# Peptides against a protein of PDB entry 3B8E: the designs that were tried, part 154

Target 1, 230 residues: chain A of PDB entry 3B8E
Amino acid sequence: PFLIFIIANIPLPLGTVTILCIDLGTDMVPAISLAYEQAESDIMKRQPRNPKTDKLVNEQLISMAYGQIGMIQALGGFFTYFVILAENGFLPIHLLGLRVNWDDRWINDVEDSYGQQWTYEQRKIVEFTCHTPFFVTIVVVQWADLVICKTRRNSVFQQGMKNKILIFGLFEETALAAFLSYCPGMGVALRMYPLKPTWWFCAFPYSLLIFVYDEVRKLIIRRRPGGWVE

## One batch from the design tools (peptide; made by RFdiffusion4, then SolubleMPNN)

Design b1_p22_8_s2 (from b1_p22_8, 20 letters changed)
Fold by OpenDDE base, seed 1:
Structure b1_p22_8_s2 (fold): chain B 230 residues (1-230), chain A 22 residues (1-22)
Amino acid sequence: as target 1 above (230 residues)
Amino acid sequence: LELLKLLEELAKKKFLESLLKL
């Protein structure tokens, strides 16, 4: 998100406070919950890694987890961001390079894609209105990410949802996301303005995509042990 | 997650910059 904000010079898609709410708020309990996940049924049947050649976390795992899944998550967030800005008159193509004028408090006549002029205050309200949906989008895609992180090889359907702490984590992050999104004063305190409930569903296709992607990945790993996907 | 971490670091940096501008 922030890299694209810099590179494309678009209005800030995800605020610093919302990122902190993700990392310190919504992700904390879910991440801890993974420590209580049951071992995969086949873990003791796998050959030990070669400690001389195999890193505990290899570049492939990092590239797959952070590169691919993280990219899908970012795409989900940006999709929500672009949809909200488009609903407010700013089409994606118009946002390119707009940051300089957008962030200038002395420019009160920034035009949208329809020729409507926006004051600095109005633009910042719209920007902050984007932060909360982006945040919620990340939480919704993190549901899938957390669920897929339960196992490296087994399907979630094979592993099941037996970890009560993980289930609690999913409810906690969702409840926290709802609290931050709808509690009065969050717009002032955290620059997280209230969401239309419909925005929660914008992330669902991406959450499903992450889930399907990982299930397919795991299926490939199960069918081709020791492949490039492992 | 790396993009999120990079975002986190950038967010922390911008948050710190915002705090320093207060």
Scores: peptide ipSAE 0.011, ipTM 0.283, DockQ to the pose 0.028
Fold by OpenDDE base, seed 2:
Structure b1_p22_8_s2 (fold): chain B 230 residues (1-230), chain A 22 residues (1-22)
Amino acid sequence: as target 1 above (230 residues)
Amino acid sequence: LELLKLLEELAKKKFLESLLKL
């Protein structure tokens, strides 16, 4: 998000405080819950790794966990951001290079894609209106990410949802997201304006995409052990 | 406002650290 904000000079898609709420709030408890996950049913059928040659985390695992899934998460957030701005008259192409004028408090006549002029205050309301749905989008895609991280090879349907601490983590992050989104004063304290309940559903296609992608990946690993997908 | 600026700087720093971990 922040790199695209700098490179494309677009209005800020996700506030710095909201990033901290993700990293310290919504991600912490779910990540800890994975320590209590049951071993995969096939763990004793795998050959022991060679501790001299095989790292616990290889480049392929890093690329899968942070690269591909993180890219889908970012795309989900940006999709929600662009939809909200488009509904407010700012088409994606018009946002390119707009940041300089957008952030200037002395410019009160910034035009949208339809020639509507926006004051600085109106622009900041729209910007802060994007922060909360972007944050919620990340939480919704994290549901899928957390669930797929339960296993390396087995399907979630094979492993099941027996980890009560993980289930609690999913409810906790959702409750925290709802609290940060709807609690009075969050607009002033965190620059997180309340979102319409319908915005929660904007992330669902991306959450489903992450889930389907990983289940297909795991299916390929089960059918072709030692492949480039592992 | 100063606290918000401090939080913004901390968040930028954390974001940079997260990028360096990638």
Scores: peptide ipSAE 0.009, ipTM 0.318, DockQ to the pose 0.035
Fold by OpenDDE base, seed 4:
Structure b1_p22_8_s2 (fold): chain B 230 residues (1-230), chain A 22 residues (1-22)
Amino acid sequence: as target 1 above (230 residues)
Amino acid sequence: LELLKLLEELAKKKFLESLLKL
């Protein structure tokens, strides 16, 4: 999100506080839970990693984590952001380059896509109204990310959902997201304004896309071992 | 399991409270 904020000069999609809530709040317990995941049924049938040639973090893993799944997550967040701004009169094309005027507190006549003028205070309200749904969108796509991270090769349906700590992590991150979104005073304390419950569903297509994409990937790996997809 | 149930209940409660304020 921050890279696009810089490159496209759009209004801030996700606040720094919200990023910290993701990195330190919602992601910690889920990440720890993966340490307690049961080994894949075929792990003992796999050849040991060659420490001289096989890196723990390889280009394929980086490509998968940041290039594929991370891009789908980012698209999900930005989709939610653009929908909210469009509902408030700011079409995606109009947001390009708008940041400079948007963040200027002395400009109180920033026009939307329909010629409506917005004061600085009004613009900041709508910006902060985007932060919470963007955050919730990330949490919802992280459900899929966590589930797909259970295995490298086996389907989630083959592995099952036996890790109780992982299940706990999913509930923890969801409960934290709900707390941050709906607790009184969060708008003042964290600049996270309450969101309509309907915004939780905005991310579901992307969460499903991540899940389906990874299951298809894993299916290809199982059918064609040693492929570029592995 | 009790913590899990408690978190689920808290999440549901907050969701419902937010629905009632809309």
Scores: peptide ipSAE 0.000, ipTM 0.209, DockQ to the pose 0.015
Fold by OpenDDE base, seed 5:
Structure b1_p22_8_s2 (fold): chain B 230 residues (1-230), chain A 22 residues (1-22)
Amino acid sequence: as target 1 above (230 residues)
Amino acid sequence: LELLKLLEELAKKKFLESLLKL
């Protein structure tokens, strides 16, 4: 989000406070829950890691987490952002380079794609209106991320959903997301304005995409051990 | 903006109703 904000000079898609709420609020319990996941059925058939040659965190894990899944998450968030701004009269092409005028408090006549003028206050309201759905989009895709992280090689359907702490984590992060999105005063305190319930569904295709992508990846690994996808 | 204000009011109302049920 922040990198694209700088490069494209678009209005800020996700606030610092919302990022902090993700990193410290929604991600902690889910991450801890993975420590309680049952070992995969084939773990004892795998060779022990060589501590001298094999890193715990390798380029494959980084590529999967940040390069593949993280890109799908970012696309989901940006999709939600662009849809909201388009519904408010700002088409994606018009947002390019707009940040300079958007963030200027003295400019109260910024035109949208339809020639409607927007005051600084109105622009900040729509900007902060984007932050909450972007945040919720991240939480919804994190459901898929957490579920796919249950296993390295086996399908989630083979592993099952027996980890009660993981299930609790999914409910906790969702409840926290709902609290931050709809609690009175969050618009003032956190600049998180309430979102329409329909915005929760905007992330579902991306969450499904993450799940399908990882299941296909795992299927390839099971069929062709030792591939670059492993 | 009016729709956002209406949504804010509705969200506040629903949240308060949910808190009162706890």
Scores: peptide ipSAE 0.000, ipTM 0.245, DockQ to the pose 0.016

Design b1_p22_8_s3 (from b1_p22_8, 22 letters changed)
Fold by OpenDDE base, seed 4:
Structure b1_p22_8_s3 (fold): chain B 230 residues (1-230), chain A 22 residues (1-22)
Amino acid sequence: as target 1 above (230 residues)
Amino acid sequence: LPLLEELKKLAEKLIKEAEEKL
């Protein structure tokens, strides 16, 4: 997310506080939960592969898969950001390079895509209105990530949801998202303005995309044992 | 995820640097 903010020079899509809440609240408990995930039945039954070649391949594939998932998460967040700004008159193309003028408190006539002038205060309200939905989008996408990461080869349907800690992590992450989105004073304290309930659904296509992507990946691994995807 | 954590740390660092410049 932040790399695109720098490269595209767009208004800040996600605040520092929301990033900290993701790192501490939404990533830590899930990561712990995955550490306690029951060993996949096929992993336990696999004869020791050649530990030198297969570790490197597996680490590269895990890194690549997580890198791809992380890119999909970022795309989901940015999609939500662009939708909110577009609903407020700022089309994605117009946001490119706008950051400098957007963050300047002395410029009170920043034009939107329709020629409407926005004061600094109005712009910051819209920016902070984006922070909460972006955060919630990441949380909803992370639900899919957590569910898919419990297995390497088996589908979610084959392995099932056995880890109670993982389920707890999903609830904790959701509760944190709800608290930050709807608790009075969060707009002032955390620059996270209240979220319309409809914005929770904006992330679902991306969660589904991640889920489908991982299931397809796992299906390929199952059909082509020893393939480049293993 | 080590890569995500590194990317997040990098992002946090860059955001902090950007906030200090504002």
Scores: peptide ipSAE 0.006, ipTM 0.290, DockQ to the pose 0.029; fails the geometry check
Fold by OpenDDE base, seed 5:
Structure b1_p22_8_s3 (fold): chain B 230 residues (1-230), chain A 22 residues (1-22)
Amino acid sequence: as target 1 above (230 residues)
Amino acid sequence: LPLLEELKKLAEKLIKEAEEKL
């Protein structure tokens, strides 16, 4: 997200507070749940294969999977960001290079794609209105990530949702997202304005995409053990 | 994730630089 903000000079799509809430709030319980699930799966499935080669392959697989998943998460967040700004009159093409004028407190006449002038205060309200949906998009996508990370090779349908820590993680992330989105004063304290409930659904296609992508990946791994996808 | 931490540090740096320029 931040690299695109720098390269494209667009208004800030994700605030520092939202990043902190992702790293500390949403990623911690998932990481613990995955550590338990990996420990349980490693205890049950690893015959002592050659510990050097199998660790390296697993680390590369995990790194590639997290990198790809993180890219889909970022795309989902940016999609939500661009939709919100477009609904407020700022088309994606118009946002390119707009940051300098957008962040200038002395410019109160920044035009949108339709020639409407926006004050600095109005622009910042719209910017902060994007932060909450971007965060919620990440949380909704993380639901899929948690579910898919439960299994390395098996379909989620084969292993089931028996991990109580995973279920707790999903509820914790959702509760945190709801708290940050709807708690009074979060707009002032955290610059996270209230989210319309409809915006939760904007992330669902991306969660489904991640789920389908990982199930297809796992299916390929099961059919072609030792392929380039491993 | 190390990447998010690095992005956070970069964001904090840019915000601080922006605040210092304001």
Scores: peptide ipSAE 0.011, ipTM 0.296, DockQ to the pose 0.026
Fold by OpenDDE base, seed 3:
Structure b1_p22_8_s3 (fold): chain B 230 residues (1-230), chain A 22 residues (1-22)
Amino acid sequence: as target 1 above (230 residues)
Amino acid sequence: LPLLEELKKLAEKLIKEAEEKL
């Protein structure tokens, strides 16, 4: 999100403090939970044929899979951001390069896509209105990510949800998202304005997409052992 | 991931610079 803010010069889609809350608050407990995940019954049974080459290939494929999932997460957040700004009169194409004028306190006549003039204060309100649903979108997508990362080859339905620490991680992420979204003063302290409950559902298609993508990936791995998807 | 840590440090630096300009 922050890289696209710099490169595209769009209004800030996700506050920096909110990014830190994701990285430290929502990602840490899930990451720990995955470290305690019971190894798949099949991973420990296969001796690596060549521990140097097979590990390198596997680490590359895992890193690519995580990179792809991370891109889908970012796309989910940006979708929510663009929807909210479009609902407020700013079409996605109009946001490109707008940051300089958007962040200028002395420009109080920034036009939207419909020719409406927006004061600096009004622009900051709509920007901060985007931060909360972007954050919540990331959390909801992380539910799917955490669940899919539990297994490498087996379907989540086959291994089941036996890891209590993973369940705790999902609860913690959700509780933090609810706290940051609805606690009084978060709009001032974190630049996160209150979220309408309906925005929680905007991320669900992306969570489902990630889940389906990974289940299909795992299905391919099971059907074609030693393929490029492994 | 080392890349995420570097991105975090870069983000923190940019935040600090932005806060100093506000």
Scores: peptide ipSAE 0.006, ipTM 0.277, DockQ to the pose 0.024
Fold by OpenDDE base, seed 1:
Structure b1_p22_8_s3 (fold): chain B 230 residues (1-230), chain A 22 residues (1-22)
Amino acid sequence: as target 1 above (230 residues)
Amino acid sequence: LPLLEELKKLAEKLIKEAEEKL
């Protein structure tokens, strides 16, 4: 998010506080949940054929899979950001290069894509209105990520939701997202303005995309054991 | 855009509430 903010010179899609809430709040319980996940019977039964090569390949494949999931998460967040700004009159093309004027407190006549002028305060409210939905989008996408990371090869339908810690992690991150989205004063304290409940659903296509992606990946792994997708 | 109007109203409300707190 921050790299795209710099490169595209767009208004800040996700504040530092929201990033910290993701990294420390949202990712921590999920990571703990995964640490307590019951090892797949297949992982425990498979002796490494070549410990050096198979470990390196597995680490590369894991890193690639997480990298791909992370890209989908980022795309989901940016989609939500662009939708919100578009609903506020700022089309994606108009946001390119806008940051300089957007962040200038002395410019109170920044025009949107429809010629509506926005004061600095109004712009910052809209910017901060994007932070919460971006965060919520990451949380909703992480639901899928957690569920898919539960298993390396088995479908979620095969493994089921047996891990109580996983369920707790999903609850905690959702509760945190709800707290940050709806608790009074979060706009001032965290620059996270209240979120319309409908915005929770904007992330669902990306959550579904990750889920489908991983199920397809796992299906390929099951059909082609030892393939490069593993 | 009806959403822009709602957001303007929300922004105005939030600005007013912020001004009242300050």
Scores: peptide ipSAE 0.000, ipTM 0.221, DockQ to the pose 0.016

Design b1_p22_8_s4 (from b1_p22_8, 22 letters changed)
Fold by OpenDDE base, seed 5:
Formats: structure tokens, sequence, C-alpha cells
Structure b1_p22_8_s4 (fold): chain B 230 residues (1-230), chain A 22 residues (1-22)
């Protein structure tokens, strides 16, 4: 998010507070929950790996897969951001290079894509209105990410959802997201303005996409052991 | 890359839908 903000010179898509809430709030319990996940049912059937060669390759491939998932998460967030700004009159092309004028307090006549002028205060309201849906989009996508992280090779349907701590983590991150999105005063305190409930559903296609992507990846690994997808 | 393209297409469709609501 922050890198694209600098390169594209667009209005800030995700605030520092929201990033902190993701890293410290929503990710902590889920990450701990994975430590209590049951070993894959096939772990004892796996051939002993060569500790010098197979471990390094597998760690790199896992890191790459998580990197790809992280990119899909970021795309989901940016999608939500661009939709909100487009609904407020700012088309994606118009946002390129707009940050300088957007962040200037003395410019109160920034035009949108339709020639409507926006005051500094109005622009900041729209910007902060993007932060909450971006955050919620990340949380909804994290549901899929957490579920797929339960296994390396087996389908989630084979492993099941027996980890109660993981289920608790999913509820905790969702409850935190709802609290930050709808609690009175969060707009003033955290610059997270209330979210229309419909925006929660904007992330669902991306969550499903991550799930399908990982299930297909795991299916390939099961069918072609020793492939580059492992 | 194909997934990114699909996401981009989905994004474009939703942006277009948002534009039609304005």
Amino acid sequence: as target 1 above (230 residues)
Amino acid sequence: LELLELLKELADKLIEKARKRL
C-alpha cells in the first residue's frame, strides 16, 4: 500500500493506524492459532527430506506462495479503495499525481473527474472513508489466508476445521474489525469512519480467489510431488 | 499474472458499476 502511494502519488489508501491494527490486532491471534494446528494427516507418510537441500527449497517456495497471496490481498484493498473514490467522483486515472494537491490544506477547489470541486475537509473525509473499507477488506481476505495456512499439501476439506483457537482467531479479528468500523468516536480517534455493511462483501471475491488458488496449488502438489509449486 | 488480470477485470467492472450509480 505505502509503496504504491509514493510511486503513483495517489491519496493515502490505508492509514498508519489501520496498518497497526492489522499487524498487532487482527494478525496476532490467528498467527498464534497456527501454532496449535494439528499436523497434516500425511506427515508420517512423507519421505524423510534431505535437510541440506529440500528444506531450503521448500522454505523459498512457501515464501513465494505467501508473497503471491499478499499481493492478492493488496489488490483487494486497492480495488476497494478505487471503487470508493470512483463512487465519490474520483476515477483511478484522475488520482494519479493528485496527492500533492489533495494533501494541500490551502487548496479547497480540487476538481474530481466530473468537475466538482472538493474542499480539503471533504477530501480528507473521503480519504478516511477509504481507510476503514481497506482494513475490512484485508480482514476478510485474511479469513481465507488463515484457513489455507492450516495445511501445506492437504485440502482444507481433508484437514477440517477442528482447531478451536483458529476459529476463535477468526471471530476475534472480525469483532475487532467491526469495533473499529462502527464504534462511535473511531472517526475522530483513529480517522476510521463508519463503513456501510455492503463494503464487507467487496472482499469476498478476493477471499474466494485466494482459497481457490491455494486449493489448486495444493492439488498440483499432490498430483506432482517434487514440483516447483511445493 | 492471470489472476491479477482477472482481478483487474473485476475491478474495472465494479468501478464501472460504481460510475453508473453516480
Scores: peptide ipSAE 0.000, ipTM 0.234, DockQ to the pose 0.038
Fold by OpenDDE base, seed 3:
Structure b1_p22_8_s4 (fold): chain B 230 residues (1-230), chain A 22 residues (1-22)
Amino acid sequence: as target 1 above (230 residues)
Amino acid sequence: LELLELLKELADKLIEKARKRL
């Protein structure tokens, strides 16, 4: 999010506070929970790794975690961001390069895609209206991400949901998202304006996409062991 | 909030530096 804000010079999609809440609040407990995940039911069928040749973390796993899944998460957040701005008169093409004028408090006549002039205060209300649903979108997508990270090759339906700490992590991140979205004063303190409950559903297609993608990936690994997907 | 302003200032400086290089 922040990199695209810099590169494209668009209005800030996700505030720095919200990023910190994701990295420290919503991601930490789920990540710790994975350390307590039960071994896959087929672990005893695997040969012992060769410590000299087999890396615990390979470039492919890193690419999956930070590249592919991270890109889908970012796309989900940006989709929500662009929808909100479009509903307020700012089409995606018009946002390119707009940041300089958008963040200038002395410019009170920034035009939208329809020629409507926006004051600095009005622009900041719209920007902060984007922060909350972007954050919530990430949390909803993280549900799928956390669930898929439980196993390397087995389906979640085969492994099941036995890790109580993981379940707690899912509740914690959801509760934090609800608190930050609906607690009075968050608009002033965190620049996160209240979220309409309907926006929670905007992320569901992306969460489902990640889940289906990973289940298909795992199915391919099970059918073709040692393939390029492993 | 001060840290956020500092990060924003740092970002703005990085953007300005990037713009001067482009």
Scores: peptide ipSAE 0.000, ipTM 0.278, DockQ to the pose 0.028
Fold by OpenDDE base, seed 2:
Structure b1_p22_8_s4 (fold): chain B 230 residues (1-230), chain A 22 residues (1-22)
Amino acid sequence: as target 1 above (230 residues)
Amino acid sequence: LELLELLKELADKLIEKARKRL
């Protein structure tokens, strides 16, 4: 997010405090919950033929998979950001290079894509209105990520939802997201303005995409043992 | 707020450097 903010010179899509809430709040408890997931029956039965090469291959493939999931999460957040700004009159192309004028408090006549002038205060309200949905989008995408990370090869339908701690983690991150989105004072304290409930559904296509992606990946691994996808 | 201002200043410097290289 921050790199795209710098490179594209767009208004800030995700605030620093919101990033900290993701890294410390929404990622930590779910990650701990995964440590209590039951081992896959197939992993425990499969002795590594070459511990050095198989470990290196697995580390590369895990890193690639997490990198791809992280990219889909970022795309989901940016999609929500661009939708909100477009609904407020700022089309994605118009946002390119706009940051300098957007962040200047002395410029009170920044035009949107339709020629509507926006004061600094109005622009900051819209910017901070994007932070909460971006955060919630990440949380909703993380639901799918946490569920798929339970297993390396087995479908979630095969492994099931046996880990009560994982289920608790999913509930906790959702409750935290709701708290940060709707608690009075979060707009001032965290620059996270209240979210319309409908925005929770904006992330669902991306959660589904991650889920389908991982299920297809796992299906390929099961059908082609020792393939480059494993 | 100070951290955000610092990050903005850093971003502006990076953009200015990038523009001078193009």
Scores: peptide ipSAE 0.000, ipTM 0.265, DockQ to the pose 0.029
Fold by OpenDDE base, seed 4:
Structure b1_p22_8_s4 (fold): chain B 230 residues (1-230), chain A 22 residues (1-22)
Amino acid sequence: as target 1 above (230 residues)
Amino acid sequence: LELLELLKELADKLIEKARKRL
């Protein structure tokens, strides 16, 4: 998110507070919960790996898979951001390079894609209106990430949801997202304005996409052991 | 890359849908 903010020079899609809430609030409990995940049912049945070849390949593929998932998460967040700004008159193309004027408090006539002028205060309300949905989008995408991280090869349907701590992590991050989104004063304290309930659904296609992508990947690994996808 | 393209396409469709509701 922050890299695209710098490179594209767009209005800030995700505030520092929301980043901290993701890194410290939503990721910690899930990460701990994964440490308590039961081993894959097939791990003890797998043939010994070649320690020279299979380790390096597997580390590279794991890194690639997590990198790809992280890119999908970022795209989900940016998608929600662009939708909200488009609903407020700022089309994605118009946002490119707009940050300088957007963040200037002395410019009160920043035009949207339709020629409507926006005051600094109005622009900041719209910006902060994006922060909460972006955060919630990341949380909803993280549901899929957390679920798919349970196994490397086995389908989620094969492994099942046995880790109660993992389930607790999903509820915790969701409860935190709801608290930050709907608790009175969060708009003033954290610059996270209240979220319309409909925005929770904006991320669902991306969560589903991650889930399908990982299940397809795992299916390929199961059907073609030792393939480039493993 | 294909997944990114699919996500982009999905994003474009939803933006278009949002635009039609304005």
Scores: peptide ipSAE 0.000, ipTM 0.198, DockQ to the pose 0.040

